# Peptides against a protein of PDB entry 4PAS: the designs that were tried, part 4

Target 1, 39 residues: chain A of PDB entry 4PAS
Amino acid sequence: SVNQASTSRLEGLQSENHRLRMKITELDKDLEEVTMQLQ
Target 2, 39 residues: chain A of PDB entry 4PAS as posed
Amino acid sequence: SVNQASTSRLEGLQSENHHLRMKITELDKDLEEVTMQLQ

## One batch from the design tools (peptide; made by RFdiffusion4, then SolubleMPNN)

Design b1_p9_2_s4 (from b1_p9_2, 5 letters changed)
Fold by OpenDDE base, seed 1:
Structure b1_p9_2_s4 (fold): chain B 39 residues (1-39), chain A 9 residues (1-9)
Amino acid sequence: as target 1 above (39 residues)
Amino acid sequence: SLEEQLASL
């Protein structure tokens, strides 16, 4: 159904959003470590 | 975090 396809798309976008947030947190940490080494 | 440091400027 259109509703089932919309729900599955939303779940996919939510899982990708979570993955991207985890990657941002990792990159923030890596950038902080590099910044600290350059000071 | 660097994001929090930047938000405090």
Scores: peptide ipSAE 0.040, ipTM 0.525, DockQ to the pose 0.110
Fold by OpenDDE base, seed 2:
Structure b1_p9_2_s4 (fold): chain B 39 residues (1-39), chain A 9 residues (1-9)
Amino acid sequence: as target 1 above (39 residues)
Amino acid sequence: SLEEQLASL
């Protein structure tokens, strides 16, 4: 039970980490596009 | 990326 709860928590943190990395990459691109439009 | 551009300054 403790190992299963720890593995499920790790999988949740890994999925959230992946989601956040994808969002950072999207925001980086959007900021680059805005920067190009302001030049 | 903007992070790579900033790291090259």
Scores: peptide ipSAE 0.039, ipTM 0.516, DockQ to the pose 0.106
Fold by OpenDDE base, seed 3:
Structure b1_p9_2_s4 (fold): chain B 39 residues (1-39), chain A 9 residues (1-9)
Amino acid sequence: as target 1 above (39 residues)
Amino acid sequence: SLEEQLASL
């Protein structure tokens, strides 16, 4: 159904959003570690 | 986090 296709698309976007947020948090931590090493 | 450090300036 249109509703099932919309739900599956939303779940895909939510999983990708979560993956991207986790990657941002990882990069923030790595950048903080590098910044602390340069101080 | 760097975001928190920047927000504290």
Scores: peptide ipSAE 0.037, ipTM 0.511, DockQ to the pose 0.107
Fold by OpenDDE base, seed 4:
Structure b1_p9_2_s4 (fold): chain B 39 residues (1-39), chain A 9 residues (1-9)
Amino acid sequence: as target 1 above (39 residues)
Amino acid sequence: SLEEQLASL
């Protein structure tokens, strides 16, 4: 039970970390496109 | 990337 709960929590944190990294990359690209349009 | 643009200044 404790090991299963710890594993499921780690998998959830890994999935959220990946999602957040992808969102940062998307926002960086969107900001670059906006910056280029303002030049 | 914005980081590469800043590094080129």
Scores: peptide ipSAE 0.032, ipTM 0.489, DockQ to the pose 0.099

Design b1_p9_3_s1 (from b1_p9_3, 3 letters changed)
Fold by OpenDDE base, seed 1:
Structure b1_p9_3_s1 (fold): chain B 39 residues (1-39), chain A 9 residues (1-9)
Amino acid sequence: as target 1 above (39 residues)
Amino acid sequence: LEERLQELL
């Protein structure tokens, strides 16, 4: 149904949003380590 | 560190 397709699309976008937020947090930490090594 | 940064990009 249109509702099932909309729900599955929202779940896909929520999972990708979570994945991207985890990557940002990892990159922020790795950039802090680089910054500390350059001081 | 550098390899891990490349995997995340």
Scores: peptide ipSAE 0.064, ipTM 0.665, DockQ to the pose 0.245
Fold by OpenDDE base, seed 4:
Structure b1_p9_3_s1 (fold): chain B 39 residues (1-39), chain A 9 residues (1-9)
Amino acid sequence: as target 1 above (39 residues)
Amino acid sequence: LEERLQELL
């Protein structure tokens, strides 16, 4: 149904949003380590 | 570090 397609799309976007937030947190940590190595 | 940064891009 249209509702099932919309819910599956939302779940896909929510999982991708979570994945991207985890990547941002990892990159922020890696940038902190690089910043410490440059001091 | 560098390999991990490349996996994230």
Scores: peptide ipSAE 0.062, ipTM 0.660, DockQ to the pose 0.230
Fold by OpenDDE base, seed 3:
Structure b1_p9_3_s1 (fold): chain B 39 residues (1-39), chain A 9 residues (1-9)
Amino acid sequence: as target 1 above (39 residues)
Amino acid sequence: LEERLQELL
């Protein structure tokens, strides 16, 4: 029970970490495009 | 671009 709850919490945090890393990568590309438009 | 930036925040 405790180990299963800890594992499920870790899997949820890993999934959210992956989602946030994908958002950062998209924002970095959108900022690169904005930077090119300002040159 | 602007709409996409707003969706990511």
Scores: peptide ipSAE 0.064, ipTM 0.666, DockQ to the pose 0.236
Fold by OpenDDE base, seed 2:
Structure b1_p9_3_s1 (fold): chain B 39 residues (1-39), chain A 9 residues (1-9)
Amino acid sequence: as target 1 above (39 residues)
Amino acid sequence: LEERLQELL
């Protein structure tokens, strides 16, 4: 159904949004480590 | 560090 396809798409976007937020947090930490190594 | 940064790109 259109509703089921829309729900599955939203769940996919929510999981990808979570993955991307975790990736950003990891990059911010790795950049902090690089910054400390350059001091 | 460098390998981990590459995995994240």
Scores: peptide ipSAE 0.062, ipTM 0.664, DockQ to the pose 0.245

Design b1_p9_3_s2 (from b1_p9_3 with E6Q K9L)
Fold by OpenDDE base, seed 1:
Structure b1_p9_3_s2 (fold): chain B 39 residues (1-39), chain A 9 residues (1-9)
Amino acid sequence: as target 1 above (39 residues)
Amino acid sequence: LEERLQEIL
């Protein structure tokens, strides 16, 4: 149904949003390490 | 760093 397709799309976007947020947190930590190495 | 950034783009 249109509702099932919309729900599955929202769940896909929520999972991708979570993945991207985890990667941002990892990159922030890698930037802190690089910043510490340049001091 | 650069390799991890490329996995997001």
Scores: peptide ipSAE 0.063, ipTM 0.629, DockQ to the pose 0.149
Fold by OpenDDE base, seed 2:
Structure b1_p9_3_s2 (fold): chain B 39 residues (1-39), chain A 9 residues (1-9)
Amino acid sequence: as target 1 above (39 residues)
Amino acid sequence: LEERLQEIL
């Protein structure tokens, strides 16, 4: 039970880390677009 | 752009 709960928590954190990295990449693109519109 | 910025906040 403890190992399974720890594994499921790690998988959840890995999935959230991936989601947050994708959001950062999207924000960097949106900032690039805003920067181009301000030039 | 604006809708996508609102999904992040």
Scores: peptide ipSAE 0.052, ipTM 0.629, DockQ to the pose 0.162
Fold by OpenDDE base, seed 4:
Structure b1_p9_3_s2 (fold): chain B 39 residues (1-39), chain A 9 residues (1-9)
Amino acid sequence: as target 1 above (39 residues)
Amino acid sequence: LEERLQEIL
């Protein structure tokens, strides 16, 4: 149904949003490490 | 570092 396609799309976007948030947190740590190495 | 950047782009 249109509702099932919309819910599956939302679940896909929510999982990708979570993945991207975890990757941002990893990059923030990697940036902190690089910043500490440059001091 | 570089491999982790390539997974996001």
Scores: peptide ipSAE 0.056, ipTM 0.608, DockQ to the pose 0.133
Fold by OpenDDE base, seed 5:
Structure b1_p9_3_s2 (fold): chain B 39 residues (1-39), chain A 9 residues (1-9)
Amino acid sequence: as target 1 above (39 residues)
Amino acid sequence: LEERLQEIL
């Protein structure tokens, strides 16, 4: 149904949003490590 | 580290 396709698309976008947020947190930590190595 | 920093540039 249109509703099932919309729900599955939303779940896919929610999982990708979570993955991207975890990646931002990882990159922030990697930048902190580089900053400490340059001091 | 280096490969991940290349994704920011």
Scores: peptide ipSAE 0.060, ipTM 0.637, DockQ to the pose 0.234

Design b1_p9_3_s3 (from b1_p9_3, 3 letters changed)
Fold by OpenDDE base, seed 1:
Structure b1_p9_3_s3 (fold): chain B 39 residues (1-39), chain A 9 residues (1-9)
Amino acid sequence: as target 1 above (39 residues)
Amino acid sequence: LEEKLKEIQ
């Protein structure tokens, strides 16, 4: 149904949003470590 | 760092 397709799309976007947020947090940590090594 | 950047692009 249109509702099922919309729900599955929302779940896909929610999972991708979570994945991207986790990657941002990891990159922020790696940048902090590089910044600390350059000081 | 560089490998993680490549995985986001």
Scores: peptide ipSAE 0.036, ipTM 0.537, DockQ to the pose 0.145
Fold by OpenDDE base, seed 4:
Structure b1_p9_3_s3 (fold): chain B 39 residues (1-39), chain A 9 residues (1-9)
Amino acid sequence: as target 1 above (39 residues)
Amino acid sequence: LEEKLKEIQ
């Protein structure tokens, strides 16, 4: 149904949003480590 | 770093 397709799309976008937020947090730590090494 | 950037793009 249109509702099932919309729900599955939302769940996919929520899962990808969570993945991207975790990757941002990992990159922020990697940038902090690089910044400390350049000081 | 570089491999994590490739996973986002």
Scores: peptide ipSAE 0.035, ipTM 0.527, DockQ to the pose 0.125
Fold by OpenDDE base, seed 3:
Structure b1_p9_3_s3 (fold): chain B 39 residues (1-39), chain A 9 residues (1-9)
Amino acid sequence: as target 1 above (39 residues)
Amino acid sequence: LEEKLKEIQ
């Protein structure tokens, strides 16, 4: 149904949003480590 | 850093 297709699209976008937030957290940590190495 | 940045783009 149109509602099932919309729900599956939203679930896919929520999963990708979570993945991207985890990658941002990893990059913030790597930037902290690089900043510490430059001190 | 650069590899992780490429994976987000």
Scores: peptide ipSAE 0.035, ipTM 0.532, DockQ to the pose 0.147
Fold by OpenDDE base, seed 2:
Structure b1_p9_3_s3 (fold): chain B 39 residues (1-39), chain A 9 residues (1-9)
Amino acid sequence: as target 1 above (39 residues)
Amino acid sequence: LEEKLKEIQ
């Protein structure tokens, strides 16, 4: 149904959003470590 | 850093 396709698309976007947020957190940590090494 | 940037793009 249109509702099932919309739900599956939303779940895909939510999982990708979560993945990207986790990668941002990892990059922020790596940036902090590099910044600390340059000080 | 650089490899993790490639994983996001």
Scores: peptide ipSAE 0.035, ipTM 0.539, DockQ to the pose 0.139

Design b1_p9_3_s4 (from b1_p9_3, 4 letters changed)
Fold by OpenDDE base, seed 1:
Structure b1_p9_3_s4 (fold): chain B 39 residues (1-39), chain A 9 residues (1-9)
Amino acid sequence: as target 1 above (39 residues)
Amino acid sequence: LEEKLQQIL
């Protein structure tokens, strides 16, 4: 149904948003570790 | 250092 397609699209966007937030946290950590190695 | 820089780029 239209409602099922809308729900599955929202769940896909929520999972991708979570994945991107986790990748930002990983990159922030990698930048901190690089900064510490350059001091 | 080099491996971490490769993960950021």
Scores: peptide ipSAE 0.077, ipTM 0.689, DockQ to the pose 0.463
Fold by OpenDDE base, seed 3:
Structure b1_p9_3_s4 (fold): chain B 39 residues (1-39), chain A 9 residues (1-9)
Amino acid sequence: as target 1 above (39 residues)
Amino acid sequence: LEEKLQQIL
């Protein structure tokens, strides 16, 4: 149904949003450790 | 340092 397709799209966008937030947190940590090594 | 910079880019 149209509702099932909309729900599955929202779940896909929510999972991708979570994945991207986890990747940002990883990159922020990696930049902090690079900054500490340059200091 | 260099190996870690290569993993970020």
Scores: peptide ipSAE 0.063, ipTM 0.674, DockQ to the pose 0.426
Fold by OpenDDE base, seed 2:
Structure b1_p9_3_s4 (fold): chain B 39 residues (1-39), chain A 9 residues (1-9)
Amino acid sequence: as target 1 above (39 residues)
Amino acid sequence: LEEKLQQIL
């Protein structure tokens, strides 16, 4: 149904949003480590 | 340093 397709799309977007937030947190830590190595 | 920069890019 249209509702099932909308729900599955929302779940996919929520999963991708979570993945992207985790990747941002990893990159922030990686940039901090690089910054400390350049001091 | 270089290996870490390669992981970010």
Scores: peptide ipSAE 0.066, ipTM 0.676, DockQ to the pose 0.418
Fold by OpenDDE base, seed 5:
Structure b1_p9_3_s4 (fold): chain B 39 residues (1-39), chain A 9 residues (1-9)
Amino acid sequence: as target 1 above (39 residues)
Amino acid sequence: LEEKLQQIL
């Protein structure tokens, strides 16, 4: 159904959005650790 | 340091 395809696409986009948010948090931590090593 | 810089770039 068109509705099922739309729901599965939304779930995929929500999963990718969550993955990208977790990657941003990881990179922010890595930048903090690099900054601390340069002081 | 170098390995972390390579993960950021």
Scores: peptide ipSAE 0.076, ipTM 0.686, DockQ to the pose 0.494

Design b1_p9_4_s1 (from b1_p9_4, 7 letters changed)
Fold by OpenDDE base, seed 4:
Structure b1_p9_4_s1 (fold): chain B 39 residues (1-39), chain A 9 residues (1-9)
Amino acid sequence: as target 1 above (39 residues)
Amino acid sequence: TIHVPSYSL
């Protein structure tokens, strides 16, 4: 159904959004460490 | 020398 396709798309986008947020958090931490080492 | 990881989005 159109509703099922929309739900599956939303779930996929939510999962990818979460994955990308976790990567951003990791990169922020790595940047903090590099910044600290360069000070 | 510092190591900076590379990530793919």
Scores: peptide ipSAE 0.155, ipTM 0.692, DockQ to the pose 0.725
Fold by OpenDDE base, seed 1:
Structure b1_p9_4_s1 (fold): chain B 39 residues (1-39), chain A 9 residues (1-9)
Amino acid sequence: as target 1 above (39 residues)
Amino acid sequence: TIHVPSYSL
């Protein structure tokens, strides 16, 4: 149904959003480690 | 030296 397709798409977008947030957190940590080595 | 991983968005 249209509702099932819409809910599945929303769940996919929510899971991708979570994955991207985790990658940002990892990159923030890597940036911190690089910054400490440059000091 | 630290290893900094690269991520693809």
Scores: peptide ipSAE 0.158, ipTM 0.693, DockQ to the pose 0.498
Fold by OpenDDE base, seed 5:
Structure b1_p9_4_s1 (fold): chain B 39 residues (1-39), chain A 9 residues (1-9)
Amino acid sequence: as target 1 above (39 residues)
Amino acid sequence: TIHVPSYSL
């Protein structure tokens, strides 16, 4: 149904959003480590 | 494991 397709799309977007947030946190930590190494 | 490179100035 249209509702099922919309729900599945939303769930996909939510999972990708979570993945991207985790990646941002990881890259922020990597940047912190690089910054400390340059000091 | 992600490798973080070291840099030198």
Scores: peptide ipSAE 0.103, ipTM 0.716, DockQ to the pose 0.072
Fold by OpenDDE base, seed 2:
Structure b1_p9_4_s1 (fold): chain B 39 residues (1-39), chain A 9 residues (1-9)
Amino acid sequence: as target 1 above (39 residues)
Amino acid sequence: TIHVPSYSL
């Protein structure tokens, strides 16, 4: 149904959003470490 | 030498 397809798409987008937020946090930490090593 | 990780999005 249209509602089932919309729900599955939303769940996929929510999981991808979470993955991307975790990746941003990881990259922020790695950038901090690189910055500290360059000092 | 500094190791810089590479990530894909």
Scores: peptide ipSAE 0.154, ipTM 0.698, DockQ to the pose 0.825

Design b1_p9_4_s2 (from b1_p9_4, 6 letters changed)
Fold by OpenDDE base, seed 4:
Structure b1_p9_4_s2 (fold): chain B 39 residues (1-39), chain A 9 residues (1-9)
Amino acid sequence: as target 1 above (39 residues)
Amino acid sequence: TVVVPSYSL
């Protein structure tokens, strides 16, 4: 159904959004470590 | 020496 396809697409976008947010958090921590090494 | 991690998005 149209509703099922829309729900599955939303769930896919939500999971990718979560993955990207976790990657940003990881990169922020790596940037903090590099910043401390340069000080 | 500065160690910079590399990742794929």
Scores: peptide ipSAE 0.212, ipTM 0.764, DockQ to the pose 0.941
Fold by OpenDDE base, seed 1:
Structure b1_p9_4_s2 (fold): chain B 39 residues (1-39), chain A 9 residues (1-9)
Amino acid sequence: as target 1 above (39 residues)
Amino acid sequence: TVVVPSYSL
């Protein structure tokens, strides 16, 4: 149904959003490490 | 030596 397709799309977007948030956290940690190496 | 991580989004 249209509702089922919309729900599956939302779940996919929520999963990708979570993945991207985790990647941002990783990159923030890597930036901290690089910053310490440059000081 | 400075280690620069590289990642894909």
Scores: peptide ipSAE 0.213, ipTM 0.767, DockQ to the pose 0.907
Fold by OpenDDE base, seed 2:
Structure b1_p9_4_s2 (fold): chain B 39 residues (1-39), chain A 9 residues (1-9)
Amino acid sequence: as target 1 above (39 residues)
Amino acid sequence: TVVVPSYSL
C-alpha cells in the first residue's frame, strides 16, 4: 500500500541518517587524534 | 609519523 511504502522509506532514511551520524562521530574522533599528533 | 585514517561515506 502507499502507507507501507511511505513507512518503509522513512525507516530507510532514519537508518541511513543514523549510519551517517555514527560515521561523522568516528571521523571527528579520528580528526581529534590527528590534531593531537600534530601538537 | 602521522597516520591519517581514510574512509568513504
Scores: peptide ipSAE 0.212, ipTM 0.764, DockQ to the pose 0.901
Fold by OpenDDE base, seed 5:
Order: C-alpha cells, then structure tokens, then sequence
Structure b1_p9_4_s2 (fold): chain B 39 residues (1-39), chain A 9 residues (1-9)
C-alpha cells in the first residue's frame, strides 16, 4: 500500500540519519585526538 | 608523527 511504502521509506531515512550521526560522532572524536597530538 | 583518519560519508 502507499502507507506501507511511506513507512518503509521513513524507516530507511531514520536508519541512514542514525548512521550519519554516529559517523559525525566518530569524526568529532578523531578530530579531538588529532588536536591533542598537535598540542 | 600525527595520524589523520580519513572516512567517506
């Protein structure tokens, strides 16, 4: 149904959003480590 | 030496 397709699309976008947020957190940690090494 | 990680989004 249209509603089922919309729900599955939203779930896909939510999972990708979570993946991207986790990647940002990882990059922030790596930036902190690089900053500490440069001090 | 400084290790700089690289990632693809």
Amino acid sequence: as target 1 above (39 residues)
Amino acid sequence: TVVVPSYSL
Scores: peptide ipSAE 0.214, ipTM 0.766, DockQ to the pose 0.889

Design b1_p9_4_s3 (from b1_p9_4, 7 letters changed)
Fold by OpenDDE base, seed 3:
Structure b1_p9_4_s3 (fold): chain B 39 residues (1-39), chain A 9 residues (1-9)
Amino acid sequence: as target 1 above (39 residues)
Amino acid sequence: PIFVPQYSL
């Protein structure tokens, strides 16, 4: 149904959003470490 | 030293 397709798409977007937020957090930590080494 | 902005998610 249209509702099932919309729900499955939302769940996919939510899981991808979570993955991307975790990746940003990891990159922020890596950037802080590199910044500290450059000081 | 470089400035690294911090953001909340």
Scores: peptide ipSAE 0.082, ipTM 0.621, DockQ to the pose 0.120
Fold by OpenDDE base, seed 1:
Structure b1_p9_4_s3 (fold): chain B 39 residues (1-39), chain A 9 residues (1-9)
Amino acid sequence: as target 1 above (39 residues)
Amino acid sequence: PIFVPQYSL
C-alpha cells in the first residue's frame, strides 16, 4: 500500500540518518586525534 | 593552530 511504502521509505531514511551520524562522530574523533598530534 | 569544526547531532 502507499502507507506501507511511505513507512518503509521513512525507516530507510531513519536508518541511513543514524549511520551518517555515527560516521560523523567517527570522523570527528579521527580529526581530534590528528589535531592533537599536530599540536 | 588548526580550526576543528564541531558538529551538533
Scores: peptide ipSAE 0.094, ipTM 0.630, DockQ to the pose 0.126
Fold by OpenDDE base, seed 4:
Structure b1_p9_4_s3 (fold): chain B 39 residues (1-39), chain A 9 residues (1-9)
Amino acid sequence: as target 1 above (39 residues)
Amino acid sequence: PIFVPQYSL
C-alpha cells in the first residue's frame, strides 16, 4: 500500500540519519585528534 | 593550530 511504502521509506531514512549522525561524531573525534597533533 | 569550522545540523 502507499502507506506501507511511505512508512518503510521513513524508517529507512531514520536509520540512515542515525548512521550518518554516528559517522559525524566519529569524524569529529578524528578531526579533534588531528587538530591536536597539528598544534 | 588550524581553524576547524563547526556546523550545526
Scores: peptide ipSAE 0.079, ipTM 0.617, DockQ to the pose 0.129
Fold by OpenDDE base, seed 2:
Structure b1_p9_4_s3 (fold): chain B 39 residues (1-39), chain A 9 residues (1-9)
Amino acid sequence: as target 1 above (39 residues)
Amino acid sequence: PIFVPQYSL
């Protein structure tokens, strides 16, 4: 149904959002480490 | 020194 397709799309977007937030956290840590090494 | 912007999630 249209509602099922919308729910599945929302769940997909929520999971991708979580993945991207985790990636941002990792990149922030890596960038901090590189910054410290370049000081 | 490199400026690292911080962002809220």
Scores: peptide ipSAE 0.087, ipTM 0.627, DockQ to the pose 0.123

Design b1_p9_4_s4 (from b1_p9_4, 5 letters changed)
Fold by OpenDDE base, seed 2:
Structure b1_p9_4_s4 (fold): chain B 39 residues (1-39), chain A 9 residues (1-9)
Amino acid sequence: as target 1 above (39 residues)
Amino acid sequence: KVVIPSYSL
């Protein structure tokens, strides 16, 4: 149904949003490590 | 030695 397709798309977008937020957090930590190595 | 990670989004 249209509602099932919309729900599945929303769940996919929510999971991708979570993945991207975790990747940003990882990159922020890696940037901190690089900054520390350059000091 | 500086190690720069490389990732893809």
Scores: peptide ipSAE 0.180, ipTM 0.767, DockQ to the pose 0.873
Fold by OpenDDE base, seed 5:
Structure b1_p9_4_s4 (fold): chain B 39 residues (1-39), chain A 9 residues (1-9)
Amino acid sequence: as target 1 above (39 residues)
Amino acid sequence: KVVIPSYSL
């Protein structure tokens, strides 16, 4: 159904959004570590 | 030694 396809697409976008947020957090931590090592 | 990680988004 159209509703089922829309729901599955939204769930896919939500999972990708979560993945990207986790990557941003990881990169922020890695930048902090690199900054400390360069001091 | 400084190690700079690289990731793909």
Scores: peptide ipSAE 0.175, ipTM 0.764, DockQ to the pose 0.856
Fold by OpenDDE base, seed 1:
Structure b1_p9_4_s4 (fold): chain B 39 residues (1-39), chain A 9 residues (1-9)
Amino acid sequence: as target 1 above (39 residues)
Amino acid sequence: KVVIPSYSL
């Protein structure tokens, strides 16, 4: 149904949003490590 | 030695 397709699309976007937030957190940690190495 | 990690988004 249209509602099922819309729900599945929203769940997909929510999961991708979470994945991207986790990648940002990982990159922030890696940036901290690089910053410490440059000091 | 500086190591810069890279990842695909």
Scores: peptide ipSAE 0.176, ipTM 0.766, DockQ to the pose 0.905
Fold by OpenDDE base, seed 4:
Structure b1_p9_4_s4 (fold): chain B 39 residues (1-39), chain A 9 residues (1-9)
Amino acid sequence: as target 1 above (39 residues)
Amino acid sequence: KVVIPSYSL
């Protein structure tokens, strides 16, 4: 159904959004470490 | 030595 396709798409986008947010958090920590090493 | 990690999004 249209509703099933919409819900599955939303769930996929939510899971990818979560993955990307976690990757950003990791990169922020790595950037902090690099910044400390350069100081 | 500064190590810069590389990641794929």
Scores: peptide ipSAE 0.173, ipTM 0.763, DockQ to the pose 0.914

Design b1_p9_5_s1 (from b1_p9_5 with E1K E3Q)
Fold by OpenDDE base, seed 1:
Structure b1_p9_5_s1 (fold): chain B 39 residues (1-39), chain A 9 residues (1-9)
Amino acid sequence: as target 1 above (39 residues)
Amino acid sequence: KLQELLEQL
C-alpha cells in the first residue's frame, strides 16, 4: 500500500540519519585524536 | 538532537 511504502521510506531515512550521526561522532573523535597528536 | 550535534561542530 502507499502507507507501507511511506513507512519503509521513513524507516530507511531514520536508519540513514542514525548512521550519519554515528559517523559524525566518529569523525569528531578522530579529529580530536589527530589534534592531540599534533600538540 | 541533530541541531545539538551541528552546534558542536
Scores: peptide ipSAE 0.040, ipTM 0.563, DockQ to the pose 0.056
Fold by OpenDDE base, seed 2:
Structure b1_p9_5_s1 (fold): chain B 39 residues (1-39), chain A 9 residues (1-9)
Amino acid sequence: as target 1 above (39 residues)
Amino acid sequence: KLQELLEQL
């Protein structure tokens, strides 16, 4: 149904949002480590 | 949550 397709799309977007937020936090840490090595 | 993560950058 249209509702099932909308729910599955929302779940996929929520999963991708979570993955991207984890990747931003990883890159922030990597940037901090590089910044500390350049001081 | 996303706004809080963007505010930490």
Scores: peptide ipSAE 0.041, ipTM 0.567, DockQ to the pose 0.056
Fold by OpenDDE base, seed 3:
Structure b1_p9_5_s1 (fold): chain B 39 residues (1-39), chain A 9 residues (1-9)
Amino acid sequence: as target 1 above (39 residues)
Amino acid sequence: KLQELLEQL
């Protein structure tokens, strides 16, 4: 039970970390496109 | 990259 709750929490944090990294990469690309349009 | 782009605005 304690190990299962800790594993499930770690998997949730790993999935959220992956989602946030993908969102940062998307925003970096969107900012690059906006910067190119303003030059 | 993000920080360098923010410093150019």
Scores: peptide ipSAE 0.033, ipTM 0.531, DockQ to the pose 0.255
Fold by OpenDDE base, seed 5:
Structure b1_p9_5_s1 (fold): chain B 39 residues (1-39), chain A 9 residues (1-9)
Amino acid sequence: as target 1 above (39 residues)
Amino acid sequence: KLQELLEQL
């Protein structure tokens, strides 16, 4: 039970970390596109 | 740059 709860929590944190990394990459690209439009 | 930073997380 404790090990299973710890594993499921780690998997949840890993999936959220991946989601946040993808969102940061999207925002960086959007910022680059805006920067190119202002030049 | 950003990709290299994200690989360290």
Scores: peptide ipSAE 0.044, ipTM 0.570, DockQ to the pose 0.044

